# Peptides against a protein of PDB entry 3V4L: the designs that were tried, part 230

Target 1, 386 residues: chain A of PDB entry 3V4L
Amino acid sequence: GQPLAKDKVALLIGNMSYWEHPKLKAPLVDVYELTNLLRQLDFKVVSLLDLTEYEMCNAVDEFLLLLDKGVYGLLYYAGHGYENFGNSFMVPVDAPNPYRSENCLCVQNILKLMQEKETGLNVFLLDMCRKRNDYDDTIPILDALKVTANIVFGYATCQGAEAFEIQHSGLANGIFMKFLKDRLLEDKKITVLLDEVAEDMGKCHLTKGRQALEIRSSLSEKRALTDPVQGAPCSAEALVRNLQWAKAHELPESMCLKFQCGVHIQLGFAAEFSNVMIIYTSIVHKPPEIIMCDAYVTDFPLDLDIDPKHANKGTPEETGSYLVSKDLPKHCLYTRLSSLQKLKEHLIFTVCLSYQYSGLEDTVEEKQEVNVGKPLIAKLDMHRGL

## One batch from the design tools (peptide; made by RFdiffusion4, then SolubleMPNN)

Design b2_p23_1_s3 (from b2_p23_1, 7 letters changed)
Fold by OpenDDE base, seed 5:
Structure b2_p23_1_s3 (fold): chain B 386 residues (1-386), chain A 23 residues (1-23)
Amino acid sequence: as target 1 above (386 residues)
Amino acid sequence: SAMEKEEEELLKEGAELVSYSTE
């Protein structure tokens, strides 16, 4: 029969806002587009941008908790990276310059842990450089991998080579994602799908002789990303996993705030990523006696590091939100919370209404505190131990 | 091809190929 997945789980990490290294752009688009495609394939997707070493470790640990016997696990990474002695290292945004293996996540260690979960399929999509890091002389003593015959690596580039993005005036994909996205929904064995992506990428003149997709596989079965999920959760563990994932993707409900002056504000929430949320506010009712009024959000938790200069923008794009702007209500003020993984407490903030009455010169302010609990990834408490 | 034209347009528009290298 066609192989069945017990479940399908993906962790997508896009690192671009490095502290001590060149900034990237494509990981934003690549993680977003891949998230939407994998969701169409019935994957439970956790999508995370700009993780520190500690946050990456916790994201991997939470991903591994979602894995179990016969579950399909997919890890995608876009960012800086290197390969020493056949071991792939993902570079966190807080990595020092130069970085070493102790500052980075080893993909083969993650694979070992996935094999301990008895997964049905392990897919790694690594959109990073595979050059040697000459500042890291560490030979990792890796434990012997099990012979599971269910492993697929799609490397965006060959050993000792670089991965690239196209930087232009607009949003663009990395070279790997540009070709991967067009085929990802095809009902083919994952190694056949990646081979077709390699042929398509091989026609790109921009990267000819600089980047080439490498497929490393031990996959003995005909498994595809299109393989159906087994219907009803057959175990208590599967139900718990589904509930945990659902909680990590729950948005706050939209609220109608009523001020004493009779102004009504609609407060809404949208997810861009598992750790990135847009708050939007709009004035839905204004008494005729009020000639002018503005509603803004303020007093965010310090853990979120929200610069007020980037809050309360007239467009989503002015917040740095280019991907979900089409799906947002128009004529709002927008605020982007880009680091929900840092949120230790409930998301409590203030909605401030500034308004003027007809015939009065003085501006009046009313404030209302809003508690929305722990939104999205903040429910997983990924900062446990900081 | 259609792709070769897109690549030529990107290059004419001043698109840069940026490496994920840190060097």
Scores: peptide ipSAE 0.453, ipTM 0.891, DockQ to the pose 0.893
Fold by OpenDDE base, seed 3:
Structure b2_p23_1_s3 (fold): chain B 386 residues (1-386), chain A 23 residues (1-23)
Amino acid sequence: as target 1 above (386 residues)
Amino acid sequence: SAMEKEEEELLKEGAELVSYSTE
């Protein structure tokens, strides 16, 4: 019969804003596009940008809680990385220079934990370098992996080689995602799909002789990313998994704020990623005696590191939100919250209405505090170990 | 190919190939 997944879960991590290392750009686009494709494939997707070591560990732990017997697990990573002795290490944004295995996440350790969950399929898509790190002489003594015959690695590059992005004036994919995205929806065995991606990438002249896709697989069955999810959640574990994923993707409800002057503001929320949210404000009603008015958001929790200079922009693009701008309402003020994983408390902020009456030179201000609870990934309390 | 033209345009526009290496 056609293979069935009990469920399908993906964790996507894109690291670009490194503290001690060269900044990247493509992981933003790559995680976003891959999220949209995997959602079309009925994956439950957690998408995260710019994670510290601690935040990456917690994201992996929360991902492992979504895994169970016969579930398809997919881990995608885009960022800096290395390979020592056949072990792949993902580099967090807070990694020191030089970094070691103690500062990084070992993919083979994650695989071991996924095998303990009795998953139906384990897919790793690693868009990172596979050069040796000569500053890390640690030989990880990994316990022998179980023979589960359900593992697929798609490495963006071969052993000892680099992965690349194209930095241009616009948003572009990394080299791996550029080719992967065109094939990902195909109803093919995942190893056949990745082999076609390898052939397509092999035609790229920019990376010829520098980057080549490597497939490592023990997959004994014809499993595809297109494999249907088994029907109604019949187990308590499946219900818990669905609730946990839904909790991590719940946006605040849109609010209509009414000010004493009679101005009405619509406050709305949009998810760019599981840890990135756009807040937008629009004036939905203005009394005729008010000639000008603007609604600013301010007084955010300090844990979010929001620079007021980047808040309350006239376009989503001016906030750094290039991907979701088409889905946002026009003629708002926009603010991008890019670090929702850091939120320990409820998201409380102030909406400040600045307005002017006809025939008065003085600007009047009214303020209203808003509590939207814990949005998106902030509901998982990824900081509970600090 | 269409891809070769895109690659040539990117190079003419000053696109840089950036490694995910930290070295």
Scores: peptide ipSAE 0.445, ipTM 0.886, DockQ to the pose 0.878
Fold by OpenDDE base, seed 4:
Structure b2_p23_1_s3 (fold): chain B 386 residues (1-386), chain A 23 residues (1-23)
Amino acid sequence: as target 1 above (386 residues)
Amino acid sequence: SAMEKEEEELLKEGAELVSYSTE
């Protein structure tokens, strides 16, 4: 019969906004597009941008809690990385220059932990460089991997080589995701699918002789990303997994705020990623005596590092949100919260209504505090150790 | 191919190939 997945879970990490290293752009697009494709494949997807070392460790720990016997686990990473002694290291955004293994996440350690969960399939898609880091002389003592015959690595590049993105005036994919996205929905054994992606990427003249997809697999069964999820969750663990994932993806409910002047504001929320939310405000009712009014969001928790210069924009794009703008309501003010993982407390902020009466030059302000609880990934308390 | 034309257009428009290397 066709293999069945007990469930399908993916963790996608895109690191771009490095503190001490060159900034990237494609991981934003790649994580977004891959999230949408994996959702069509019935994956539970956690999508995270710009994680510190500590945040990456916690994201991996939470991902491992979603894994169990016969679950398909997929880890995607796009960002800086290196390979020493056949061990792949993902570089966090806060990694020092130079970075070492103690500042980075070892993929083979994650694989060991996934094997302890008795997963049905382990897929790693690593869109990073595989050059040696000469500043890291550490030989990681890895425990021997179990013989599980359910492992697939898709490396965006070969050993000792680089992975690339195309930077242009627009948003573009990394080279690996450019070709992967066109085939990801195909009902094929995952190693066959990746071989076809390798052949397609091999036609790219820009990266010819610089980047080549490498497939490393020990996969004894015909498993595909299209494999159906086993029906209704039969175990307590499957119910807990479904609840934990749902908790991490729950948006705040839309609110209708009523001000004393008689203005009504709609406050809405949209998820761009598991750690990125857009807040939008719109005037839904205005008394005729009020000629102008705007609803600003302000007084965010300091842990979110919100630059007021990028808040309350007339377009999602002016906030740095280029991907979800088509799905957002028009004619709002938009604010992008890009670091929800940093939120230690409830998301409390102020909605400030500034308005003017007909025939008065003075602006009036009314304020309402809004508590939306812990949105999205902030419900996982990824900072409980800091 | 369609891809070769896209690559030629990207190069003409000044697209850069950026490495994920930190070196």
Scores: peptide ipSAE 0.434, ipTM 0.882, DockQ to the pose 0.875
Fold by OpenDDE base, seed 2:
Structure b2_p23_1_s3 (fold): chain B 386 residues (1-386), chain A 23 residues (1-23)
Amino acid sequence: as target 1 above (386 residues)
Amino acid sequence: SAMEKEEEELLKEGAELVSYSTE
């Protein structure tokens, strides 16, 4: 019969805003597009941007809690990385210069932990460089992997080679995602799909002789990303997994705020990623005696590191949100919260209404505090060790 | 090919190939 997945879970990490290393751009687009494609494939997707070492460790731990016997696990990473002695290291945004294995996440350690979960399929898509790091002389003593015959690595490049993105005036994919996205929905064995992606990438003149897809597989069965999920959650563990994922993706409900002056504001929320949320405000009712009226959000928790200069923008794009702008209501003020993983408490903030009456020169302000609880990934308490 | 034309257009627009290397 057709193989069945008990469930399908993906963790996607895109690191771009490095502290001590060159900034990247494509991981934003790549994680977003891959998220949308994997959702069409009935994956439970956790999508995270710009994680520290500690935050990456916690994201992997939470991902491993979603894995169980016969579950398909997919890990995608886009960012800086290296390969020493056949071990792949993902570089966090807070990694020092130079970085070592102690500052990075070893993919083969994650694979070991996935094998302990008795997963049905383990897919790693690594959009990073595979150059040796000569500043790291550590030979990781990895425990011997189990022979599970269900592992697939898609490396964006060959051993000792670089991965690339195309930077132009707009948003572009990395080279790997540019070709992967066109085939990802095909009902093919995952290794056959990746081989076709390798052939397509091999026609790219820009990266010819610089980047080539490498496939490493032990996959003995015909398993595809299109394989159907087993029907209604038959186990307590499947129910717990579904609830855990749902918690990490719960948006605050839209609110209608009423001010004493008779102005009504709609406050809404949109998810860009599991750790990135857009807040938007709109004036839905204004008394005719009020000539000017603006609604600002302010007083965010310090943990979120919100610069007021980047808050309350007239477009989503002015906040750095280029991907979800089509799905957002128009004629709002927009604020992007890009680090929801850092939220320790409830998201409490102030909505400030500034307005002017006809025939009065002075502006009047009214304020309301809003508590929206823990939005999205902030429900997972990814800070439990700080 | 269609891809070769797209690559030529990107190069004409001043697109840069950026490595994920830290070196």
Scores: peptide ipSAE 0.434, ipTM 0.883, DockQ to the pose 0.871

Design b2_p23_1_s4 (from b2_p23_1, 11 letters changed)
Fold by OpenDDE base, seed 3:
Structure b2_p23_1_s4 (fold): chain B 386 residues (1-386), chain A 23 residues (1-23)
Amino acid sequence: as target 1 above (386 residues)
Amino acid sequence: SELEKEEEELLKKGAKVVPMSTE
């Protein structure tokens, strides 16, 4: 019969805003494009940008809680990385220079933990360099992996080689994602799909002789990312998994704020990633005696590191939100919250209405505090270990 | 190929191929 997944879960991490290392650009678009494709494949996707070591560990732990017997697990990483002695290390944004294995996440350790969950399929897509780190002489003594015959690695490059991004018009795509996205929806065994991606990448003149896809697989069954999820959640564990994932993806409801002057503001929310939200404000009603009015958001929690200079923009693109701008309402003020994983408390902020009456030169301000609870990934309390 | 044309257009637009390296 056709293989069935008990469920399908993906964790996508894109690190670009490194503190001590060169900044990347591709992970932004690559995580977004892959998120949309995996959602079309009925994956429960957690998508996270710019994680610290601690935040990456917690994201992996939360991902492992979503895994169980016969579940398909997919981990995608785009960022800096290295490979020592056949072990792949993902570099967090707060990693020191030089970094070592103690500052990084070992993919083979994550694989060991996934094997303990008795998963139906384990897919790793690693869009990172695989050069040796000469500053890390640590030989990780990994325990022998179980023979589960359900593992697939897609490495964006060969051992000892670099992965590349194509930077254009302020955006970038990884070479791996450029070709992977065109094949990902195909109903093929995942190793056959990745082999076709390898052939397509092999035609790329930009990276010819510098990057090539490597496939490492023990997959003994014909499993595909297109494999249907087994029907109604029959177990208490499946219900818990569905609730946990839903909790991490719940947006605040849109609000209609009414000010004393008679101005009505619509406050809306959009998810760019599981840890990135756009807030937008629009004037839905203005009394005729008010000639000008603007609705600004301010007084955000300090944990979010929001620079007011980057808030309240006339376009989503001016916030750095190039991906979701088409799905957002027009003629708003936009603010991008890019670090929702850091939120320990409820998201409380102020909506400030600045307005002018006809025939008065003085600007009037009215303020309203808004509590939207814990949005998106902030509901998982990824900081509970600090 | 179509890919070669796309690559040439990217280069003409000033696209850069950059390694995802720390070095």
Scores: peptide ipSAE 0.440, ipTM 0.910, DockQ to the pose 0.798
Fold by OpenDDE base, seed 4:
Structure b2_p23_1_s4 (fold): chain B 386 residues (1-386), chain A 23 residues (1-23)
Amino acid sequence: as target 1 above (386 residues)
Amino acid sequence: SELEKEEEELLKKGAKVVPMSTE
């Protein structure tokens, strides 16, 4: 019969906004496109941008809690990385210059932990450079991996080589994701699918002789990303997994705020990623005596590092949101919260209504505090140790 | 090929291929 997945879970990490290293662009679009494709494949997807070392460790720990016997686990990483002694290291955004293994996440350690969960399939898609880091002389003592015959690595590039991005019009795609996305929905054994992606990448003149897909696999069964999820969750662990994932993806409910002047504001929320939310405000009712009114969001928790210069924009793109703008309501003010993992408390902020009456030059302000609880990934309390 | 036409169009639009390297 066709293999069944007990469940399908993916963690996607895209690191771009490095503190001490060159900034990347491709991870934004690549994580977004891959998220949408994996959702069509019935994956439970956690998608995270710009994680520190501590945040990456916690994201991996939460991902491992979603894994169990016969679950398909997929880890995608796009960012800076290196390979020393056949070990792959993902570089967090707060990594020092130079970085070492103690500042980075070892993929083979994650694989060991996934093998302890008795997963049905382990897929690693590593969209990073695989150059040696000459500043890291540490030989990681890795425990011997179990023989599970359910492992697939797709490396965006060869050992000792670079991965590339195509930058155009302020956006970028990784070369790997450019070709992977066209095949990801195909009902093929995952190694066969990746071989076809490798052949398509091999036709790319832009990276010819500079980047090539490497596939490393120990996969004894015909497993595909299209493999159906086993029916209704029959175990307590499967129910807990479904609840934990649902908790991490729950948006705040849309609110209708009523001000004393008789203005009504719609406050809405959209997820761009598991740690990135867009807040939007719209005037839904205005008394005729009020000629102008705007609804601003302000007084965010300091832990979110919100630059007021990028808040309350007339377009999603002016906030740095280029991907979800088609799905958002038009004619709002938009604010992008890009670091929801940092939220220690409830998301409390102020909606400030600024308005003017007909025939008065003075602007009037009314304020309402809004508590939306812990949105999206903030419900996992990824900072409980900080 | 269709890919070659797309690559030429990207280059004509001023697309850049940039390594995801720290160097």
Scores: peptide ipSAE 0.403, ipTM 0.897, DockQ to the pose 0.785
Fold by OpenDDE base, seed 2:
Structure b2_p23_1_s4 (fold): chain B 386 residues (1-386), chain A 23 residues (1-23)
Amino acid sequence: as target 1 above (386 residues)
Amino acid sequence: SELEKEEEELLKKGAKVVPMSTE
């Protein structure tokens, strides 16, 4: 019969905003495009941007809690990375310069932990450089991996080579994602799909002789990303997994705020990623005696590091949100919260209404505090050890 | 091919291929 997945879970990490290293651009679009495709494939997708070492460790731990016997696990990483002695290291945004294995996440350690979960399929898609780090002489003594015939690595580049991004019009795509996205929905064995992506990449004149896909697989069965999820959650563990994922993706409900002056504001929320949310405000009712009226959000929790200069923009793009702008309502003020993983407490903020009456020169302000609880990934308490 | 046309359009738009390297 067709193979069945008990469930399908993906963790996607895109690191771009490095502190001590060159900033990347491709991971933004690549994580977003891959998230949308994997959702069409009935994956439970956690998508995270710009994680510290500690936040990456917690994201992996939470991902491993979603894995169980016969579950398909997919890890995608886009960012800086290196490969020493056949071990792949993902570089967090807070990694020092130079970084070492102690500052980075070893993919083969994650694979070991996934094998302990008795997963049905383990897919690693590593969109990072595979150069040796000569500042790290540490030979990781990895425990012997279990012999499981269910592992697939797609490396965006060859061993000792660089991965590349194509920058145009202020955006970038990784070369690997450019070709992967066109085939990802095909009902093919995952290794066959990746071989076709490798052939397409090999025909590209931009990448020819610079980047080539490497596939490493032990996969003995015909498993595809299109394999159907086993029907209604038959186990308590499947129910817990579904609830845990749902918690990490719960948006605040849209609210209608009413001010004493008779102005009504719609406050809405949109997810860009599991740790990135857009807040938007719109004036839905204004009394005719009010000539000017603006609704600003302010007084965010300090943990979110929100610069007021980047808040309350007239377009999503001015916040740095280029991807979800088509799905957002028009004629709002927009604020992007890009670090929801850092939220220790409830998201409490102020909505400030500034307005002017006809025939009065002075502006009037009214304020309302809003508590939206813990949005999205903030429900997982990824800070439990800080 | 369709890919070759897309590549030519990217090149005409001044697309740059940049390594994801720390160096």
Scores: peptide ipSAE 0.319, ipTM 0.827, DockQ to the pose 0.727
Fold by OpenDDE base, seed 5:
Structure b2_p23_1_s4 (fold): chain B 386 residues (1-386), chain A 23 residues (1-23)
Amino acid sequence: as target 1 above (386 residues)
Amino acid sequence: SELEKEEEELLKKGAKVVPMSTE
């Protein structure tokens, strides 16, 4: 029969906003596009941008809790990275310059932990450079990996080579994701699909002789990303996994706020990523006696590090949200919360209404506090230990 | 090819291929 996945789980990490290293651009679009494709393949996707070492470790630990016997696990990483002695290291955004193995996540250690879960398929997609780090002389003593089948690595580049992004009009795409996205939905064995992506990348003149896809596989079975998920959750563990994933993707409900002056504001929420949410406000009713009114959001939790200069923008794009802007209502004020993984408490903020009556010179202000609980990834309490 | 035309159009628009390197 066709192989069945017990479940399908993906963790996508895109690191761009490095503190001590050159900023990247491609991970934004690449994580977003891959998230949408994997959701069409019935993957439970957690998508995270700009993680510290601690946040990356916690994201991997939470991902490993979702893995079990016969589950398909996919890890995608886009960011800075290196390869020493056949070990791949993902570089967190807070990594020092120079970074070492102690500041980075070893992919082979994650693979070891995935093998302990007896997963049905392990896919690693590593969109990073594979150059040697000459500042790291550490030879990791890899514990003996179990002799397990069903592992696939797609490296965006060859050993000792760089990965590239195409920057255009302020956006960028990784070369690997550019070709992967066109084939990812094909009902093919994952190694056959990646081989076709490698052939397509090989035709790209932009990176010819500089980047080539490397496929490393122990996949002895015909498994595809299109393989159907086994039906109704047959175990208590599968139900718990489904509920835990659902919690990490729950948006706050849209609210209608009513002010004493009779102004009504619609407050709405949209997910860009599992750790990135857009808040939007619109005036839906204004009494005729009020000539002007503006509604803005303020007083966010300090853990979110929200600069008021970047809040309450007239367009999603002015917040740095280019991907979901088409799906948002128009004529709002928009605020982007880009670090929901940093939220220790409930998301409490103030909606402030500034307004003027006809024939009065003075501006009146009304405030309403809003508590939306823990949105999206903030429900997982990724800060346990800070 | 269609790809070669797309690549030429990207280059004409001033697209840049940049390494994801820390160097």
Scores: peptide ipSAE 0.384, ipTM 0.880, DockQ to the pose 0.803

